# Peptides against a protein of PDB entry 7BDX: the designs that were tried, part 212

Target 1, 212 residues: chain A of PDB entry 7BDX
Amino acid sequence: EMGAAACTLLWGVSSSEEVVKAILGGDKALKFFSITGQTMESFVKSLDGDVQELDSDESQFVFALAGIVTNVAAIACGREFLVNSSRVLLDTILQLLGDLKPGQCTKLKVLMLMSLYNVSINLKGLKYISESPGFIPLLWWLLSDPDAEVCLHVLRLVQSVVLEPEVFSKSASEFRSSLPLQRILAMSKSRNPRLQTAAQELLEDLRTLEHN

## One batch from the design tools (peptide; made by RFdiffusion4, then SolubleMPNN)

Design b2_p21_8_s4 (from b2_p21_8, 11 letters changed)
Fold by OpenDDE base, seed 4:
Structure b2_p21_8_s4 (fold): chain B 212 residues (1-212), chain C 212 residues (1-212), chain A 21 residues (1-21)
Amino acid sequence: as target 1 above (212 residues)
Amino acid sequence: as target 1 above (212 residues)
Amino acid sequence: MEELIEENRRLTEEILAEARE
């Protein structure tokens, strides 16, 4: 319980750039993010066994950890840190997103996807995650999620890939061959305005790429 | 391990006034500080049984919690919060300081004493803690500690009491009758410059009070 | 970048609020 409370407070204050800088400025940052990945992994692995109540202290703890990563990745120095010093955590996030089934751990998936999106703002980060084995299949796996918020963040991540020619060119063939176009088209008609907009924007970006 | 790491980071960033404000600005603050007291109490109670290695994750976790309280109490709004909304925590800290033997859990005692000292900067806080049952005997109990840093912070807290006429007048008789003068005099001759100075200053303040 | 930070903050707060539910 105390761990969850502490981590939740740390998550809340990590929305500040100055707090992110303070977190990263210490020698404890590396250890923290290393253990973060391990903790998140342990949680996801535990879901295969006992139906963990989503409202458990453990869930809140892991959500807070993912939230911290997201907030760190929202800041330029945080992105630099993650890409340079915490690649294992990025690998872990990608792995965990693959391990979770559609509809499972929605909040955690959203936070992890947000973290990846934030990392993708850094070209080095985008290159790193997009070159991860199975990255494109992972995107489509995640896009099969029934949760609109999950899908929104997947689309945003896809857009980050599509909008970077150097990155997209490396995976363009695989991307085009496996694109769940019908799914994205369906999302462009969603009642969720954010999802609708994201899907429309992605479709526009894709059309532009096909005509070039 | 993760809890200790998270709490340690929270401790580090709580040195900022803005972070303290952020911690207190949420509805989670009350719960956090409530559980903090309970966690610290549980730790101290566990020391009566198994010799907990001071370097344990649990120890680090509790030290970080005490550090957070100290940092919160260092800020005006934090003092106000503790005095107004977390009196149980203050009671717990006083209790735990009484439960610990001389030489036991030095780091924790220092942090707890620092927190009480910081609270004592607020007149309302000083009044509250000084009116705690057994407060004066507690000060002398703590001053019997072989650790110079513990003694330093005890002397600082004693000085806060002595320098506030309204507070001192309420306990002046008990204070004068139980003052470990020889111990304080010995500290004024300490090789530790900080302890030496604190003891000298207190002796000067006490002399001034006796002549008035 | 400032807009991104604010948007991220808002989203994390929303998720946090929902997690309490």
Scores: peptide ipSAE 0.023, ipTM 0.786, DockQ to the pose 0.187; fails the geometry check
Fold by OpenDDE base, seed 2:
Structure b2_p21_8_s4 (fold): chain B 212 residues (1-212), chain C 212 residues (1-212), chain A 21 residues (1-21)
Amino acid sequence: as target 1 above (212 residues)
Amino acid sequence: as target 1 above (212 residues)
Amino acid sequence: MEELIEENRRLTEEILAEARE
């Protein structure tokens, strides 16, 4: 309980750029983010058997960790740190997103996807993530999630790839061959306005790329 | 390990006034500080049997908690919060300082004493602490500690009492009857300059009070 | 960049609020 409470407070205050800088300016940042990945992995691996009550202290703890990563990635120096010094954590996040089944740990998926999206703001981060083995299949796997919020953040990440010519060109053939077009089209008709808009924008961007 | 790491980061960033305000501005502050006291108590109670390696994750975790309390108490709004809304925590700290033997958990004692000193900056906090049952005996118990840093912070707390006439008058008789004068005199001759100075200043303040 | 920080803050708060329900 205490760990979850402390980590939750750290998550809350990490919304501040100054706090992120303070976290990273210390000599403990590397260790913290290394343990973060390990802890998240351990949690996800524990889910195969136990319907971990989403309301458990353990779940809250891991959510807070993912939230911290998200907040760190929202800041330029945080992105730089993650991409330069914590690539293992990014690899772990990608792995865990693949390991989770559709509908499993939806909130954690959202936080992890948000962190990846934040990293993707930097070309270096986008390149690193998009060049991960199985990245394109992972996106489509995640896009099969029944949760609209998960799908929204997947679409945002896909858009980050599509809108960067240097990155998109490297995966364009695989992307085109595996694109779940019917699913994206269905999302463009969603009753969720955010999901609808994201899907429509992506479809427009894809059409533009096919004509260029 | 992860809990200790997260709490350590929270401790580090809580040195900022803005972070303290952020911690207290959330709806989780009360719960956090309530659990803090309980966690510290549980840790201290566990020490009677196991030479807990001072370097354990558990020790680090509790030290970080005490550090957070210290940092919160360093800020005016933090002191107000602790004295108004977290008196149980202050009671717990006083209790734990009494439960620990001389030489036991020295670093934790220092942090707890620092937090109490910080609270004592406010008259309301000073009154609350000084009116705790057994406060004067506790000070002398702590002053028997072989650690110079513990003794230093005890002397500082004693000075806070002595320098506030309204507070000192209430305990003056007990104070005078139980004052370990020989021990304070010995500390005034310490090779530790900080301890020496604190003891000398206290002795001077006490002499001034006897003549008024 | 400020917009992104604010959006992330908002989303973080929303997720935190939902995690409490």
Scores: peptide ipSAE 0.022, ipTM 0.784, DockQ to the pose 0.173
Fold by OpenDDE base, seed 1:
Structure b2_p21_8_s4 (fold): chain B 212 residues (1-212), chain C 212 residues (1-212), chain A 21 residues (1-21)
Amino acid sequence: as target 1 above (212 residues)
Amino acid sequence: as target 1 above (212 residues)
Amino acid sequence: MEELIEENRRLTEEILAEARE
C-alpha cells in the first residue's frame, strides 16, 4: 500500500518538467527505471492465472510506474535519457504490449503506448522503437484491441512512423503488405471523435504516400 | 525494493516548494501521510527483535518517508497542512521518538526531530507539539542520546520552546525543575562546533529568562 | 487513477503542441 501511494504521488508531480529534471539529475534514476521494467514485467507475468482485480494495490503501483515513464518521455531530456540509458525499459514495454491479450490491462496499455509515442517524438527514439523485432506485427496486434483508447494510441504511434520518411522507407514494403486497411476504415467511422479523427488523418497520410 | 526507490526519488524532489504544493494540492496527500505514520510505526515496532541491518530496504524506505515529512514541514503550506490535517502523524513521530532507545536508529531520529523543528516554526505547530503529553520528559530522554547530531536537533527544538514566551510560560515550572543543566553544560564544551554553539546559545537564553 | 491518466494525457498533448511550435 505505501509503495503504491508513494509511486502515485511521484507520478502526479512528475508532470512537471522541473521534477523530471530533478529525477534525472540524481544518481538513482538508472536504478529506478531498471527496477521499473522488472516490476512491470513481473506484474504482467502474474496475470496469466488469477484475474488480479484491476483495483489492486499492485495494479495501481504498476499504473503509476507507467505514468512516470510517460511523463519523463514527455520532456526532451527525458526522451534522451530513455533512448540513451534505459533501452532495456523500452524493450520491456514493447514486450509487455505483445504479451497482453486484447482487452487485457487496457489502462496499462494506454500508458505504455503513450510513453512509446512520446519517445517517438525523438527521431533516435522513433528509429529505435520501429527497428525493434516484430514492431509492425505488434502494431496490428494492438489495433485488434476492442478498446477505442488503446486503438487511438496505436494509430498515433503508426502516424509517427508514417510521417517520418527516413523511418517509413525502411519498413514501407512490410507496412503496405500487412496494413489492416479495413480495420482503420472502420475506425474512421467510429463514434469516438478522437479515434475517428486519428483514423481519418492516417488514411489521408497513407493515400499521399501511395501517390509518391 | 521498488517502493524504496520510488520513495527515495519522491524524497529528493520534495525539496522543491513547487513539488510540496503539488503533493498537497492532490486528493492523495491525506492518505499518503496517514499510511506514512503507520509504516514508520510498524518499522519501529519490528526493531525490538532482530537487529534489522540499518542498510535494509525497509530502513531506507522509512528514512525516505521521514525525509519527505521534513521537506513538507520546511514549507509554510506544508507546516499548515501537517498541523491542521495530519496531527496523527505528529503524534506518531513523538511516540516513535519516545519508543526508540538511546543510540538506536540515529538517522531516523534526526529526520523526525528535524520535521518537528520545522513544524515548530509555526506557532500553532509549536503549541501543538509542546502541549503533547510527556513532551518535556521526551526532550530530556532524547538529550541522553550519545549521538551528537540527535542532541543538536533536540537542543534546537528546546530553543524553539524557550524563545516563544507564550509557550514557555505554560511549561516554565516543569522546564526549570527537570532541566538537565549539567548535560547541556557538557554539550557547550563539545568538540562538535554545531552542538557547542547550540548549547551555548540555549544556556544564554535560559540565563536571560531566569533574570526576567 | 482515472483522473491521473487523463491529466497525463492532457499534459502530454500540451507538451507536444509546444514542441511543434
Scores: peptide ipSAE 0.021, ipTM 0.780, DockQ to the pose 0.073
Fold by OpenDDE base, seed 5:
Structure b2_p21_8_s4 (fold): chain B 212 residues (1-212), chain C 212 residues (1-212), chain A 21 residues (1-21)
Amino acid sequence: as target 1 above (212 residues)
Amino acid sequence: as target 1 above (212 residues)
Amino acid sequence: MEELIEENRRLTEEILAEARE
């Protein structure tokens, strides 16, 4: 209970750039983010057994942790820190996104995807994430999620890859061969306007890449 | 482990006035500080049984919680919040200071005393604390601590009372009758310069009050 | 960058609000 409350407060205040700088300027950041990954992993692994109530203190605790990572990744110095000093955490996030089934832990998926997207703003971060083993299959796995918000953030991440020639060139063959085009087309017709727009933009970007 | 890390970070960033405002501006502050008191109480109650290693994650967690309270109390809006909305927490801190034996949990005592001192900067806070049942006996109990830092912060709190006529007048009789003058005199001869100065200043203030 | 911070804030608030319900 107390841990969840503390993490929630830390999450809230970490929306400030100055707070992110303060977190990273201390000597505790590395340890914190290391344990964060482990805690998130333990939580996800526990889902296969116990009926974890979605609204449990444990869930809130892990959501807050994921939120902190997202907020840190929203800041340039935070992205640099994550990519340079917390790669294990990024690997863990990628792994957890792969371990979760479609429809499972939707809110956590969204937060994790947001963190990865934020990291992808940094070219070094984008390179690191995209060169992760199984990254492209992971994207398509995640895009099979029935949740529109999950799919939206997947499409945003895909777009980050597509819009960066240095990154896309390395994976272009695999990307083109495995692209779930019908799924993306279906999303472009979604009633969810954000999902619709993201899918349309991605399709336009992909068309441009085929003509070039 | 994760809770301690999160609390430690929250403690660190709460040194900022803007962070304190952010904490209090949210809808989670009341719950957080309520649980804080309960958690601190549970920790102190657990000391009578288990050999709690001083450097345990649990200890660090509680230290961080006490530190957060101290930092909140350092800011005007934080003091107002504590005195108006978290009186139970202040009561808990006073109780815990009474429950701990001399030499027991010195660091926690220091943090708690610092928080009370910070609250005492607000006249409303000082009135609230000083009107707590057994406040004066508590001061003398705490002043029996062998730790110079504990005693220093007790003397600072005593000075806050002595320097406020509205507060001191209400307790002057009890204060004068129970004052451990010999103990304070001994502290005025301490090798610890901070303790020495605090004791000397208090003795001077007390002399002035006797002559007026 | 400011947009990202604001987006994260908004999403954080939304997720927190939904978790209360």
Scores: peptide ipSAE 0.023, ipTM 0.784, DockQ to the pose 0.135

## One batch from the design tools (peptide; made by RFdiffusion4, then SolubleMPNN)

Design b2_p22_1_s1 (from b2_p22_1, 6 letters changed)
Fold by OpenDDE base, seed 3:
Structure b2_p22_1_s1 (fold): chain B 212 residues (1-212), chain C 212 residues (1-212), chain A 22 residues (1-22)
Amino acid sequence: as target 1 above (212 residues)
Amino acid sequence: as target 1 above (212 residues)
Amino acid sequence: SLAPGAKLGERSLAPGAKLGSK
């Protein structure tokens, strides 16, 4: 309980850039983000055995951790920190997104995808995550999720790759060969306006890349 | 481990007034400070049985909690919150200061005494803590501590009572009858300059009150 | 080419956390 409460407060205040700077300016940041990855991994590994109540202290704690990572990644210095000093955490997030089944831990997936999207704003971050083994298959696996918010954040991450020629050129062949075009087309007709727009924009971006 | 790391970060960032305001502006503040008291109490109760390593995750966690309470009490709105909405936490801090033996948990005592001193800046807070059952005996018990930093913070809290006529008048008889004058006089000769000064100032304040 | 507008990172809000208005 108390750990989840403390971490939830830390998540809340981490929405401030000054708080992110204060977290990163301390000597505890490296240790904190190292243990964060391990804690998130341990939680996801525990899900295959026990019906962990989504409202458990453990769940709330891990959601708060993922929220903190997202908020750190929202800030330029936070992205730099994650990409330079916390790569293992990024690797863990990518791994955990692969380990989670469609419909499983939707809220956690959203937060992890938001963190990856935020990291992708930095070209060095985008390079790092896109060069991760199995990154493109992972995107398509995640896009199979029934949750519209998961799919939205996947499409935004895909768009971040597509909009960066230096990154996209390295994977363009694999990307084109594996693109779940029918799924993206279905999303472009979604009743969720945000998902619909994101899918339409991505389809436009992809069409623009085919003509160049 | 992870809880202590998160709470330590929260402690660090709580040094900012804006972070304190953000903590208090959320719907989680009441729950957090309620559990804080319980967690501190559980920790102190566990000390009588096990040689808890002072560097344990539990110790670090409780130190961070006491640090957060201190930082919240340092801010005017934080004092108001504690006195209006978290009285049980203040009662717990007073109780735990009584339960701890001289020389036991020195760092925790210092943090708890700092929080009480900060609360005492608000007249309503000073009234609340000074009207606590056994408050005067508690001050003298704490002043028996061999630690100069504990004794310093006790003397500062005593001074806060003495400097407030409305509070001091209610307890002046008990205060005068139980005052460990020899102990305070010994502290006025301390090699610790801060303790020496605080004891001298308190002796001057007490002399001023005897002549009026 | 439109200067890539500085993509602002998205913040996640904890339940009941008020964004401190700076």
Scores: peptide ipSAE 0.149, ipTM 0.827, DockQ to the pose 0.083
Fold by OpenDDE base, seed 1:
Structure b2_p22_1_s1 (fold): chain B 212 residues (1-212), chain C 212 residues (1-212), chain A 22 residues (1-22)
Amino acid sequence: as target 1 above (212 residues)
Amino acid sequence: as target 1 above (212 residues)
Amino acid sequence: SLAPGAKLGERSLAPGAKLGSK
């Protein structure tokens, strides 16, 4: 209980850029983000046995941790910190997104994908995550999810890769050969307007890249 | 570990007035301060058995909680919140200060006394804590502590009572009859300059009140 | 004015966290 309450308050105030700067300017930041990765990993490993209630103190605690990482990644100095000093946390998030089944722990997947998208705003962050082993297969695994919000955040991360020529050129052959085009075309017809727009924009970006 | 890390970061950022306003403006504040009191009480009750290492994760967690309460009480809206909506937490802090033995858990006592002193800046807060059952005996119990920093923060809280005529008049008879004058006179000769000054100022304030 | 192509980081809101209205 108390840990979840403290972490939820820290998540709420981490929406402020000044709070993120204060967290990162302290000597405790490195330890906190190290333990964050370990705690998220332990939680995901526990899911294979017990259907953890989404409203449990443990679930809320891990959601708050993922929300804090997202809010840190939302600002320039936070992205620089994560990419330079907390790479193990980024590797952990990528691993956990691979370990989670389609439809499993949707809220956590959304927060982790938002954190990776925010990291992808920095060219160094985008390079780091896109050069991770199995990154392209991971995107397609995640895009198979039945949840529209998971798929939306995957499409936004894919768009961040596609819109960066230096990153896209390195993986262009694998990307084109494995692209789930039929799935993206189905999403462009979704009743979810945000998912529909994101899929349409990505299809337009991909068509532009094939004609160049 | 993770709870202590999150709470320590929340403590650090709670030194900002804007962070305190953000915590109190949310729907989670009431629950958080309720659980804070319960967690501090559970910790103090555990001390009668095991000498908890002052550097343990549990000790650091409770110190961070007491630090957060202190920082909330440092600002006007935080004092108003505590005195209006979290009185049970103030009652818990008063109780825990009574339950702790002289020399026991010095760092926690200091933080709790700082929180009560900050609450005492508000006349409504000072009235509330000074009208609590056994408040005057509690001050003298705490002033028997061998620790100079505990005694310093007790003297500052006593001074806040003495400097408020409306509050002091209600308890003046009990206060004068039980005043550990010899202990305060000994503190006015302390090698600790902060304790020495606080004891001298309080003795001057008391002399002024006897001549009026 | 943020340049129109500047990717803005998305913030996650904790449930019931009021963004302090400036």
Scores: peptide ipSAE 0.159, ipTM 0.827, DockQ to the pose 0.083
Fold by OpenDDE base, seed 5:
Structure b2_p22_1_s1 (fold): chain B 212 residues (1-212), chain C 212 residues (1-212), chain A 22 residues (1-22)
Amino acid sequence: as target 1 above (212 residues)
Amino acid sequence: as target 1 above (212 residues)
Amino acid sequence: SLAPGAKLGERSLAPGAKLGSK
């Protein structure tokens, strides 16, 4: 319990840029983000049997960790720190997104996808995650999720790849050959307005890339 | 491990007034400080057998909790919050300071005494803690500690009582009858300059109160 | 050419965390 409460407060205050700078300016940041990856991995590995109540202290703790990573990645110095000094955490997040089944741990997936999206704002971050083994198959696996919020954050991450020519050119053949166009077209007709807009924008970006 | 790391970061960032305001402005503050007291109490109760390594994750976690309480109490709104909404935590800190043996958990004692000193800056806080059952005997018990830093923080807390006529008048008879004058005189000769000064100042304040 | 809008990092809000009103 107490760890989850402390971590939840840290998540809340990490919405401040000055708090993120204070976290990163300390000598504990490297250790914290190393253990964060291990803790998130251990949690996901524990899920194979028990329907862990989404409201468990453990679940809330891991959500707070993922939220902290997201808030750190929201800031320029935080992105630089993650991509330079905490690559193992990024690799862990990519792995965990692959290990989770469709509909499993939806809230955690959303937070992890938000963190990766924030990392993708930095060209070095986008290069790093997009050059990860199995990254393109992972995006399509995640886009099979029934959750509209998961799919929204996947589409935003896909857009970050598509909008960066230097990154997209490296994966363009694999991307075009495996693109779940029918799934994205179905999302462009979603009743969820955010998902609908994100799918439409991505379809427009993809059309622009075919005409060039 | 991860809980201790998260709580240690929260302790570090709680040195900011804006972070304390953010902690207290959230809906989680009451729950956090309630569980904080219980966690500190559980830790102190666990000490009776094992020489818990002072560097254990559990010890570091509890030190971080006590540090957060201290940093919250350093700020006016934090003192008001503790005295109005978290009295059980203050009662717990007073109890734990009584339960710990001389020389036991020195670092935790210092942090708890610093938190009580910070609370004593508010007249309402000083009234609350000084009206606690056994408060005067507790001060003398703590002043028997061989640690100079523990004794320093006790002397500072005693000075906060002595310098407030409205509080001191209520306990003046008990205070005068039980005052460890020889111990304070010995501390005024300490090789620790901070302890020496604090003991001298308190002796001057006490002399001023005898002549009035 | 629409200037590529500076991608702002999305912050995750903890449950009950008030965004500090500026």
Scores: peptide ipSAE 0.160, ipTM 0.828, DockQ to the pose 0.079
Fold by OpenDDE base, seed 2:
Structure b2_p22_1_s1 (fold): chain B 212 residues (1-212), chain C 212 residues (1-212), chain A 22 residues (1-22)
Amino acid sequence: as target 1 above (212 residues)
Amino acid sequence: as target 1 above (212 residues)
Amino acid sequence: SLAPGAKLGERSLAPGAKLGSK
C-alpha cells in the first residue's frame, strides 16, 4: 500500500522537468532505475497464474514506475540518462512488451510504449531500440492488440523509425516484407480519430519512402 | 527495496516548495499522510522484538516518510495542511516519540522532532501539539535521550513553547514543577556547540519569564 | 522557437496530478 502511494506521488511530481533533473542529479538514480526494471519484470512474471486485479497496489506501483520512466524520457537529459546509463531498463521494457499477450496489461503497455517513443526522440535512443533483437516482430505483435491506445503508440513508434532515414534504411527490407499493411489500413478507417490519423500519416510516410 | 528507493527520491525532491505544493494540490495527499502515520506506527511496533538493522529497507522507507513530513511542515501551506487535515499524523508522531526508548531509533526521533518543530512555527500547530495529552512529560522523556541531536531538537521545541506567551501561560505551572533543570544545565556545558547554545538560550528565556 | 520538427516528449500524467499551472 504505502509504497504504491509514495511511488504514485513521485510519478505525479516527475511531470516537472526540475523534478526529473533533481532525480537524475542524485547518486540514487542508477540504483532506482535498475530496481525499476527488476520490479516491472517481477510483476509481469507474476501475471502468468493469477488474474491480479488491475487495481491492485502492485499494479498501481508498476504503473507509477512506468509513468516515472516515461516522464524522465520526456526531457533531453532524461533520454540521455536512459540511453547512456539505464540500457538494461530499455531492454527490460522491450522484453516485457513481448511477454505480454494482446489485451493483457493494456495500461502498462501504453506507458512502456510512451517511454520508448520518448526515448526514440533521441537519435541514439532510436538507434538503440530499433537495433534491439526482434524489434520489428515486436512492433507487429503489439499491433495485434485489440486496444486502440496500444496500437496508436505502436504506430507512433513505427513512425519514429520510418522518419529517420539512417535507422529505416537498416531495417527497410524487413519492414517492407513483414509490414501488416491490412492491419494498418484497417486502423486508418478506425472510429478513434487519433488512431485513424496516426495510421493515415504512417501510410503516407511509407508511400513517400517507396517513391523515393 | 523498490518502495524505499521511490520514497527516498520523493523525500529528496520534497525539499522543493513547488514539489510540496504539487503533493498537497493532488487528491492523494490525504490518503498518503494517513498511510504514512500507520506505516511509521507499524515500524515502531515491529522494533519491540528484533534488532531491525538501522540500515534496513524498512528503516530507510520510514526515514524517508518522516523526512517528507518534515519538508511539508517546512512551508506555510504544508503546516496548514498538517494542522487542518492530518492531525492524526501529528498525534501518531507524538505517540511514537513516547513509545521509543532513549537511544532507540535516534534518526527517526530527530526527523519526527524536526517535523513537530516545523509545525510549531504555526501558532495553531504549536497550540495543537502543546495541548496534546502528556506533551510536557514527553519532552522530558525525550530529554533523557543520550543523543545530542535528539536533545537539541527537544530544546528547540521547548523554546517554541516558552517563547509563545499564550501557549506557555497554560502550561507554565506544570513546566516549572517538572522542568529537568539539572539536565538542561548539564547540556549548557556540552561540548556540542549547537546543544550548548540551545540550552543556554532556553535558560535565558526561562529566567526572563521568571522575572516578569 | 522550437526547431521545425522537434519531437516533444509526452508526459504521463499521474491520476489526480494537477499540473501546477504556471
Scores: peptide ipSAE 0.151, ipTM 0.827, DockQ to the pose 0.080

